# Peptides against a protein of PDB entry 6PSE: the designs that were tried, part 152

Target 1, 78 residues: chain A of PDB entry 6PSE
Amino acid sequence: PSEEEEYARLVMEAQPEWLRAEVKRLSHELAETTREKIQAAEYGLAVLEEKHQLKLQFEELEVDYEAIRSEMEQLKEA

## One batch from the design tools (peptide; made by RFdiffusion4, then SolubleMPNN)

Design b2_p29_7_s4 (from b2_p29_7, 18 letters changed)
Fold by OpenDDE base, seed 2:
Structure b2_p29_7_s4 (fold): chain B 78 residues (1-78), chain C 78 residues (1-78), chain A 29 residues (1-29)
Amino acid sequence: as target 1 above (78 residues)
Amino acid sequence: as target 1 above (78 residues)
Amino acid sequence: SELEALLARTEEERREGEELIRELKEKLA
C-alpha cells in the first residue's frame, strides 16, 4: 500500500492516544506553515519597497536624461 | 475558560470520531495554508523579477545618460 | 479516500512551497 493509504488506515483505526498526538502534530505543522506564509509575505513586501525605491531613482534619472537631451538638441539646432 | 483551554479539553476528552474529524480539519487547513504560502512566495518571486527588469532598464538609462553627458561636455568644450 | 487525496496534495504542496520560499530567500540575500 502507498504511504497515503497506510496513513489513512492509521487514522481510521487509531486509538485516541495516537489521534491526540496527531492533532498535536498537525497543529504544530499548521502553526509553522502559517509563520512561513507570513514570512514569505514579508519578503514580498520588502522587495516591493526596494522596487519602489528603484522606481523613484529611475524616474529621477529619466528627468535628468530628458533635460540633457533637450539641452543637447537645442545646442545642435542653434 | 479560554477557547484554548476548551479546545485542549476537547482534544483530551474527545471520542475517536471527533479526533478523526479534527485530524481531517487540520489537514485541510494545513493544505490551505500551504497553498497560501506558495502563493505568497510566488508573488515575491514575481516582484523580484519586476525589480530585476527595472534594474536592467535603469542601468541602460545610466549608460545612455553618461553617453549624452559626455557628448555634451565635448561639444561645449569645442 | 478524500483524506488520502488531501494528505497527498498537502505534502506535495508543502514541498513546493518550501522550495519557492528557499529560492526567494536566496534571491533576497
Scores: peptide ipSAE 0.126, ipTM 0.771, DockQ to the pose 0.904; fails the geometry check
Fold by OpenDDE base, seed 1:
Structure b2_p29_7_s4 (fold): chain B 78 residues (1-78), chain C 78 residues (1-78), chain A 29 residues (1-29)
Amino acid sequence: as target 1 above (78 residues)
Amino acid sequence: as target 1 above (78 residues)
Amino acid sequence: SELEALLARTEEERREGEELIRELKEKLA
């Protein structure tokens, strides 16, 4: 039998002590995965904030650039 | 007793049918949480790529800005 | 069984997620 089939049989036929251990194991994995999910979300948010700050800087530079460009254009036309 | 203590008691005293159901429940929650973790990671990567592209654009604009600024400075000094 | 299949898929997804998170961590560092 496959490991999967064997596991299924264990779940179906296991004694309470095994099942309790399995509940504990799964609870632990769920807790860890939950922490990792939160961490992944925090990373995403951090990058998003960095992107936002960069966008603000870009927009500020764009304004300054257009100001100088316009001034330069006026000087060239005069 | 706290909910955690009550849950622990349930696990310790539960019948096999409850424990099997709990294994199934935890497995399901683990699967869902795992998918959510993956989604969060993928989102972070997507935002990171966007940030990278924006950074390239910013650096390009910065080069252009400094070029015009320098030219303008030279014109003002002349 | 359905449970076994679910667990197997979950493990694979977990592995994939860990890889993605690792990559993200490396890029953010």
Scores: peptide ipSAE 0.133, ipTM 0.774, DockQ to the pose 0.896; fails the geometry check
Fold by OpenDDE base, seed 4:
Structure b2_p29_7_s4 (fold): chain B 78 residues (1-78), chain C 78 residues (1-78), chain A 29 residues (1-29)
Amino acid sequence: as target 1 above (78 residues)
Amino acid sequence: as target 1 above (78 residues)
Amino acid sequence: SELEALLARTEEERREGEELIRELKEKLA
């Protein structure tokens, strides 16, 4: 039998003491996994904000670059 | 009593049938939260890669900008 | 943002979960 089938059978045949322990175990794992999920999301959000700020800086530089490029092109054509 | 206290008491006093149902519930929530954690991690990684690519583009533009700026400055001083 | 809203909700869920675990530990200890 698969591990899942064995686990399912264990849950079905288990005594209350084991079941209470399993509830506690799963609660801990759920809390830990939730913390990890939050941390991953916070990290992603932080990087996204940094990316956004970088994009703004990039766009500002593009404007300045095009201004100088245009002026330079005019000088070369004159 | 707080909801947490009531829950704790419920777990301690519950019959096997309720405990089995609770194990099942927590297992499902853990599976769902695990999927969400993975998705959050994958999203964070994707954003990080996008930020890195944007940074490379920004640095390339900075080089080009400084080249034109320097040339323009030389022309103005001559 | 949607992500910020999700984070806020997730943080609340985490806090609730941790509180439940704490109470369980107190009762089971």
Scores: peptide ipSAE 0.119, ipTM 0.755, DockQ to the pose 0.105
Fold by OpenDDE base, seed 5:
Structure b2_p29_7_s4 (fold): chain B 78 residues (1-78), chain C 78 residues (1-78), chain A 29 residues (1-29)
Amino acid sequence: as target 1 above (78 residues)
Amino acid sequence: as target 1 above (78 residues)
Amino acid sequence: SELEALLARTEEERREGEELIRELKEKLA
């Protein structure tokens, strides 16, 4: 039988002691996975903020660049 | 008693049928949380990639800006 | 059973998620 079938058999035939241990194990894994999910989300938010700040700087630089470009063009055409 | 204490009591005193149901419930929640964790991670990676592309564009614009600025300065000083 | 299949998939997904989070952490470091 596969490991999956063996596990299913264990769950179906298990005594309370094994089942309690399994509940504790699964609870622990769920807690860890939840923390990791939250951490990933927090990282995503941090990067989003960084990207937003960078975008603002980029847009400001574009304005400055166009200003100089326009001034340069005016000087060359004069 | 708190809900946590009540839950702990249930786990300790529960019959196999309840415990099996709890294993099933926790397994389901773990699977869902795991999927959500993966999604959060994928989202974070996508945002990082977007930020990276924006950074490259910003750096390219900085180079172009400095080139024009320098040329402008040279023309004004000549 | 449904539970068996769910557990097997969960373990696979867990490993995949851990890898992705690792990559994310490395890029943010």
Scores: peptide ipSAE 0.176, ipTM 0.795, DockQ to the pose 0.925; fails the geometry check

Design b2_p29_8_s1
Fold by OpenDDE base, seed 1:
Structure b2_p29_8_s1 (fold): chain B 78 residues (1-78), chain C 78 residues (1-78), chain A 29 residues (1-29)
Amino acid sequence: as target 1 above (78 residues)
Amino acid sequence: as target 1 above (78 residues)
Amino acid sequence: REEEERRRLEELERRREELLRRLREELEE
């Protein structure tokens, strides 16, 4: 039987004391996993904001670079 | 009593049928939350890689910009 | 594209924060 089928059998045949302990275990794991999910989302948003700021800086530098390139070209043609 | 205390009482007084249903519910929620956590983490890693590539491009442009700036300064002094 | 992705993440986070806020408020009652 698959692990899922074995677990399903265990749940069906389990005593109330085991079931209460399993509810407590699953509740704890769900709470931890939920916190970790939120932290991962917050981290992803922070990195995305940092990437956005870096993109703005990159675009500003591209404008400055093209300005100097154009000035240089004019000086070489004169 | 807090909702947590009420829930704890419910778990203590619950029949095996309710406890089995609760184990199934919590298992489902845990599986979904785990998938969502993994997706959030994978997305954050993808954005981090994109940010890293953008940083490399930015640093390359900074080098090119300083090269042109230096050449321009030399031409203006001559 | 980055702005759309940011908006999607912000929406997901807002929903998560709202859920957590509700859970915290419920635990304080």
Scores: peptide ipSAE 0.076, ipTM 0.745, DockQ to the pose 0.019
Fold by OpenDDE base, seed 5:
Structure b2_p29_8_s1 (fold): chain B 78 residues (1-78), chain C 78 residues (1-78), chain A 29 residues (1-29)
Amino acid sequence: as target 1 above (78 residues)
Amino acid sequence: as target 1 above (78 residues)
Amino acid sequence: REEEERRRLEELERRREELLRRLREELEE
């Protein structure tokens, strides 16, 4: 039997006291996992913002680079 | 009474059938939240890798920009 | 300092990846 089937049997055969304890356990794990999910999302958002700022800086530098390259090309053709 | 206190009372007064249903509900929510946590982490890692690649490109462009700027300065002084 | 922060982030990510790998393995069972 799969672990899932064994767990399902345990839940079916369990006394109310065990079931209450299991509800408490699962509620706690759900709360923790939810916090971890939020933290992971917040981290991803922070990195995304940093990436966006870096992209803006890159685009600004690219414009400046193209301007200097063009000016230099003009100076070399004179 | 807080919602948490009301829920706690519900769990204490609940019949085994309700408790089994609640275990099933919480197990399902935990599984879903766990998957979402994993997805959020995977996304964060992907964005971080993209940021890293962009940083490398930015650093390369900065070197090229400084090289051209220096060459142009030399040409203007000659 | 940015390199040190990057290394720390990379280490945290490696740990997270390992945790996620374990979690994924547990979910696939």
Scores: peptide ipSAE 0.066, ipTM 0.742, DockQ to the pose 0.015
Fold by OpenDDE base, seed 3:
Structure b2_p29_8_s1 (fold): chain B 78 residues (1-78), chain C 78 residues (1-78), chain A 29 residues (1-29)
Amino acid sequence: as target 1 above (78 residues)
Amino acid sequence: as target 1 above (78 residues)
Amino acid sequence: REEEERRRLEELERRREELLRRLREELEE
């Protein structure tokens, strides 16, 4: 049987005391995992914003670089 | 009573059938939330890697830009 | 193609921000 099937059997055969303890355990784990999910999402958004700002800076520098490169090339051909 | 205290009372007074259903519900939600957490973490890592590569490219361009800028300034002063 | 991927990412980001906002509101209640 899959671990899921074994767990399902355990839940079906469990006494109320075990079930209450399991509800408590799962509630706690769900709360923790939810907080961790949110934290991971916030981190991803922060990094994304940083990347976006860096990209804008890169594009600005690229424009400035091409302008100077073109000016230098014209000076070499003259 | 806090929602947590009310829920705790519900769990204490609940019949085994309700408890089994609640274990099933919480297990499902935990599994989904866990998958979402992992996905969020993976996304954050991917964006972090992209940001890192972009940073390296930016730093390379910055060096090249400063080199050309300096050369151009020397030509203007001569 | 890169612009379409960007737009898709931005939409996912907006949905994620909205989800995070709702989660914060629920945690503050």
Scores: peptide ipSAE 0.059, ipTM 0.733, DockQ to the pose 0.014
Fold by OpenDDE base, seed 2:
Structure b2_p29_8_s1 (fold): chain B 78 residues (1-78), chain C 78 residues (1-78), chain A 29 residues (1-29)
Amino acid sequence: as target 1 above (78 residues)
Amino acid sequence: as target 1 above (78 residues)
Amino acid sequence: REEEERRRLEELERRREELLRRLREELEE
């Protein structure tokens, strides 16, 4: 029997006192897991913002690099 | 009365049939929220890896930029 | 694409914050 089947049987055979305790337990775990989900999303957003800023810096450096490359080509042709 | 207090009263006064249904509901929501938490964490990790690759590219471009700058300075001094 | 993903995430965060705020307000009553 799978652990899931055993748990399902336990829930079906459980007394009200156990069921109330289980509702309380699951409610607590759901609240905690929800908070953790939010934190994970916030972290992902923060990293995404950092990546975006880095991309902007990279694009700026690319422009500067192309400017120097062009200037150097002009100097070599003169 | 807060919704939490009303819910707590409902749980305390509920019949076994309702409690079993609530355990099932909460178990399902916990499983879904757990999957969503994992997905959010995986997404954050993917963005972190992309950021790392972009940083490596940025550092490589900085090296190339400094090389061209140095070469151009040498050309101007000659 | 990154801007669209950021906007979607910001919208999800705003909705989550609004839900959390509503939950807090309901808990304080």
Scores: peptide ipSAE 0.073, ipTM 0.742, DockQ to the pose 0.019

Design b2_p29_8_s3
Fold by OpenDDE base, seed 2:
Structure b2_p29_8_s3 (fold): chain B 78 residues (1-78), chain C 78 residues (1-78), chain A 29 residues (1-29)
Amino acid sequence: as target 1 above (78 residues)
Amino acid sequence: as target 1 above (78 residues)
Amino acid sequence: RAAERAAREAELAARRAALEALRRLLEAL
């Protein structure tokens, strides 16, 4: 039997006291996992924002670099 | 009473059939939330890697920019 | 069947390691 089938049998045959404890356990794990999910999402959003700012800086530097490169090329060809 | 206290009373006074249904519900929500947490983590990791690669590219361009800027400055001062 | 179980365990271990790495990054912020 799969672990899932074995767990399903445990739930079906369990006494109310075990079921109450399992509800409490699962509620706690769900709350923790939910907090961790939100935290991971917040982190991902922060990194995305940092990446976006870095991309803007990179594009600005690229424009400035191309301007100097073009000016330098003109000076070398003159 | 807080929603948490009311829920705790429900669990304490609940019949086994309700408790089994609640275990099933919570197990399902936990599985879904866990999948979502992992997905958020994988996304955050991917963005972090992209940011890291962009940072390396930015640093390379910054070095090249400073080199050409310095050469240009020397030509203008001569 | 042993190879499939090992592959699933390795995938779960890799996912746990990725989550732990993220937790460490979040704790460092």
Scores: peptide ipSAE 0.117, ipTM 0.756, DockQ to the pose 0.016
Fold by OpenDDE base, seed 4:
Structure b2_p29_8_s3 (fold): chain B 78 residues (1-78), chain C 78 residues (1-78), chain A 29 residues (1-29)
Amino acid sequence: as target 1 above (78 residues)
Amino acid sequence: as target 1 above (78 residues)
Amino acid sequence: RAAERAAREAELAARRAALEALRRLLEAL
């Protein structure tokens, strides 16, 4: 049997005391996992913001680079 | 009573059938939340990689920019 | 190869959608 099938059998045959304990365990684990999910999302958003700022800086540098390249070409042709 | 205290009382007074259903509900919710957490983490890592690649491109452009700037300065001084 | 690229793009789009959902969740908190 799969671990999932074995667990399902355990739940089906379990006494109320075990079931209450399992509800408490799962509730706690769910709360923790939910917090971790939120933290992961917050981290992802922070990195995304950093990437966005870097993209803006890159685009600004591209503009400056093209300006200097154009000026240099004019100086070389004179 | 807080919602948490009310829920705790419900769990304490609940029949086995309700408890089994609650275990199933919580297990499902935990599995989904866990998957979502992993997905959030994976995305954060993907964005981090994208940011890293962008950083490398930015640094390469900075080198090229400084080279042209230096050459242009020399042309202006001549 | 086009199918593989399309699958990767779809996966990236799905991941972005998941983050947007998470952002909305965070904004709703």
Scores: peptide ipSAE 0.121, ipTM 0.754, DockQ to the pose 0.012; fails the geometry check
Fold by OpenDDE base, seed 1:
Structure b2_p29_8_s3 (fold): chain B 78 residues (1-78), chain C 78 residues (1-78), chain A 29 residues (1-29)
Amino acid sequence: as target 1 above (78 residues)
Amino acid sequence: as target 1 above (78 residues)
Amino acid sequence: RAAERAAREAELAARRAALEALRRLLEAL
């Protein structure tokens, strides 16, 4: 039997005391995993915002670079 | 009573059938939350890599911009 | 120049630490 089938049998045959302990275990693991998920999502959002700000700075620098390049080309041709 | 105390009482007083259903519910939610945590972490890594590549491009453009700015300043002073 | 280099090294170190933290999160799953 798969571990999943074995676990399902364990749950089906378990006494209330074991089931209460399992509910407590799963609730704890769910709470921890949920906190970790939120933390990972918040970090991802922070990095995304940093990337967005960097992209805006990059685009602004591209515009400034092209402006100076054009002005310099005009000065060299004069 | 807090929702936590009410839930704790519910678990303590629950019949085996309810406890088995709760184990099933919590197991499902834990599996889903775990998948979502992994997905959030993978997404965060991808965005972090994209930000890194963008930062390298930005730094290269900054060097080129400063070179042209310096050359243009020299041309204007001459 | 030394301060700029130190800042760049600190930024690279922070980025590596962030990547390692995310990798550890993935490995813990």
Scores: peptide ipSAE 0.113, ipTM 0.750, DockQ to the pose 0.010; fails the geometry check
Fold by OpenDDE base, seed 3:
Structure b2_p29_8_s3 (fold): chain B 78 residues (1-78), chain C 78 residues (1-78), chain A 29 residues (1-29)
Amino acid sequence: as target 1 above (78 residues)
Amino acid sequence: as target 1 above (78 residues)
Amino acid sequence: RAAERAAREAELAARRAALEALRRLLEAL
């Protein structure tokens, strides 16, 4: 049997005391995992916003760089 | 009582059939939430890596820009 | 120039899709 089937069998054969403990364990893990999911999502969003701002700055600098490069080339040819 | 205390009381007074159903419910929600957490984390990591590479490129361009700006200034003064 | 414009539009669309995916994840909370 798969691990999932084995676990399902365990749950079906378990005593109430074990089941209550398992509910408590799962509730705790769910709460923790939910908090971590939210934190990961918020972090990912923040980094995405930072990357976007950086990209805009990079593109602006590229334009400025090409402008100066062109002007410099003109000065050297004169 | 708080919702948490009420839920705790419910779990303590529940029959085995309800407890098994609750274990199943919580297990499903935990699995789903875990998958979502992993996806959010993987996305955040990917964006972070992209941002890092972009930052390196930006810093390199800044150095090149200042070099050309300095050379151009020298040419204009000569 | 047309290819560059198309690439920029595709990038903007991809960014919007990514942001919407994150928003949906946050709203599901």
Scores: peptide ipSAE 0.108, ipTM 0.749, DockQ to the pose 0.010

## One batch from the design tools (peptide; made by RFdiffusion4, then SolubleMPNN)

Design b2_p30_1_s2 (from b2_p30_1, 12 letters changed)
Fold by OpenDDE base, seed 2:
Structure b2_p30_1_s2 (fold): chain B 78 residues (1-78), chain C 78 residues (1-78), chain A 30 residues (1-30)
Amino acid sequence: as target 1 above (78 residues)
Amino acid sequence: as target 1 above (78 residues)
Amino acid sequence: MEELRAEIEKQREEAEQLLKKLEELKEEEE
């Protein structure tokens, strides 16, 4: 049997006291994991926004750089 | 009583059949939430790495830009 | 119990919305 099937059997054969403890454990872990998921999502969004802003700045700088590079190249050919 | 205390009371008074169902429900939700958390974290890390690489490229371009800008300014003053 | 479950579900929904927004922004940046 798979680990999942074994766990299911354990739950089915478990005493009420164990089941109550398991509900408590799982509830706590779910709450904690949910909080962590939200935090991870929020962090990811923040980093993504920062990357986006940086990309825009980079593209602006590229335009400015190419303009100066072109002007400099023209001056060197003169 | 707090919501947690009320939940604890309800769990203590629950029948084994309800407890087993609750364990099953919570286990499923925990597994799903865990998967989503991992996905969010992995994406966040990927974006962070991309941002880091972009920042390095931006800094390199800034150096090159300032070099050309300075040279251009010197030529204009001559 | 019901209030706690409702709060957990609310947090999950909020997380799902954030993840969805992240995915949408991912598509825009790629």
Scores: peptide ipSAE 0.062, ipTM 0.749, DockQ to the pose 0.865
Fold by OpenDDE base, seed 3:
Structure b2_p30_1_s2 (fold): chain B 78 residues (1-78), chain C 78 residues (1-78), chain A 30 residues (1-30)
Amino acid sequence: as target 1 above (78 residues)
Amino acid sequence: as target 1 above (78 residues)
Amino acid sequence: MEELRAEIEKQREEAEQLLKKLEELKEEEE
């Protein structure tokens, strides 16, 4: 029998005490997993913010680059 | 009594059939939350990759900018 | 980028709501 089938059998044949313990266990795991989900989401948001800041810096550099390019072009044309 | 106390009471007083149903419910929620955690992690990784690509572009632009700046400086000194 | 931010924020909010619910359940169990 697969581990899943064995687990299903345990749940079906379990006494109330075991079932209560399993409810508690699953509740705990759910809480932990939920916390980890939040952490993953927070990390994603942090990276997104960093990317946004980098984009702003990139755009600023583009402006500066175009300014120098334009100046150089003007100097070459004169 | 808080909803939690009521829930705790339900768990304590519940028949095996209810407890089995609760185990099933919690297992399902755990599976869903796990999937959502993975999804959040994947989103974070995607943003991280985008940030990395942007950083590479930024660094390339910096090189180009310095090249033009250097050329312009040489032209002004000549 | 904005779409991804919105999705991540949505996921965070959903997770936070779930955690809150779980914490409430824990407090109720205690």
Scores: peptide ipSAE 0.076, ipTM 0.743, DockQ to the pose 0.072; fails the geometry check
Fold by OpenDDE base, seed 4:
Structure b2_p30_1_s2 (fold): chain B 78 residues (1-78), chain C 78 residues (1-78), chain A 30 residues (1-30)
Amino acid sequence: as target 1 above (78 residues)
Amino acid sequence: as target 1 above (78 residues)
Amino acid sequence: MEELRAEIEKQREEAEQLLKKLEELKEEEE
């Protein structure tokens, strides 16, 4: 039997004491996993914001670079 | 009573049928939340890699910019 | 970005409620 089928059988045949313990276990795991999900999402958002700021800085530098490059090219052609 | 206290009481006083249903519910929510956590983590990692690549490009451009700036400064002082 | 922040905040609230429930359960067991 698959682990899932075996687990399902356990739940079906379990005594109330086991079921209460399982509810407690699952509640704990759910809370922990939820916290981890939120942390992952927050981290992703923070990195996205950092990337966005970096992109803006990159674009500004690119403009400045092209300006100097163009000026330099003009001086070399004169 | 807090929602938690009420929930705890429900679990303690619940019949096996309710407990089995609750185990099923929590299992489903845990599976879903786990999937969402993984997705959030994967997204965060993807954005992190993009940021890293952008940072490398930015650093390369900074080097090139400083090189041209220095050359131009030398030309202006001559 | 704003939509994501809003969703994160919603999830945080949900998680806080879950954690609070767990803490209360622990206090009752102690």
Scores: peptide ipSAE 0.054, ipTM 0.732, DockQ to the pose 0.087; fails the geometry check
Fold by OpenDDE base, seed 5:
Structure b2_p30_1_s2 (fold): chain B 78 residues (1-78), chain C 78 residues (1-78), chain A 30 residues (1-30)
Amino acid sequence: as target 1 above (78 residues)
Amino acid sequence: as target 1 above (78 residues)
Amino acid sequence: MEELRAEIEKQREEAEQLLKKLEELKEEEE
């Protein structure tokens, strides 16, 4: 039997005391996992914002670079 | 009584059938929340890598820009 | 103090909002 099937059997055959403890355990783990999910999301948002700002800076630099390149090309042709 | 106290009483006085259902519910929510946490983390890592690659490209462009700027300055001084 | 279930639900709602915002920003950036 799979571990999942074994767990399912355990839950079906468990006494109320074990089930109450399991409810408590799962509630705790859910709370912790939820907090971790929030933290992961917040971190992702921060990194995405940083990437966006960097992209804007890159695009600005590209514009400046092309401007200088064009000016340089004109000077060389004159 | 607070809702928490009422829930605690419910858990203490609940029949095994209710407790099993609650374990199932919490297990499902935990599994979903865990998946969402993992997805958020994976996305954050992907964005971080993209940011890193963009930073490298930005730095390369800065080098090229400074090279052209310097050459332009030399041409203007001559 | 916040009740456990209420706190969990609050955190879930906050997480969902953050994830939604992340997806929106993802769509804007990609």
Scores: peptide ipSAE 0.057, ipTM 0.746, DockQ to the pose 0.797

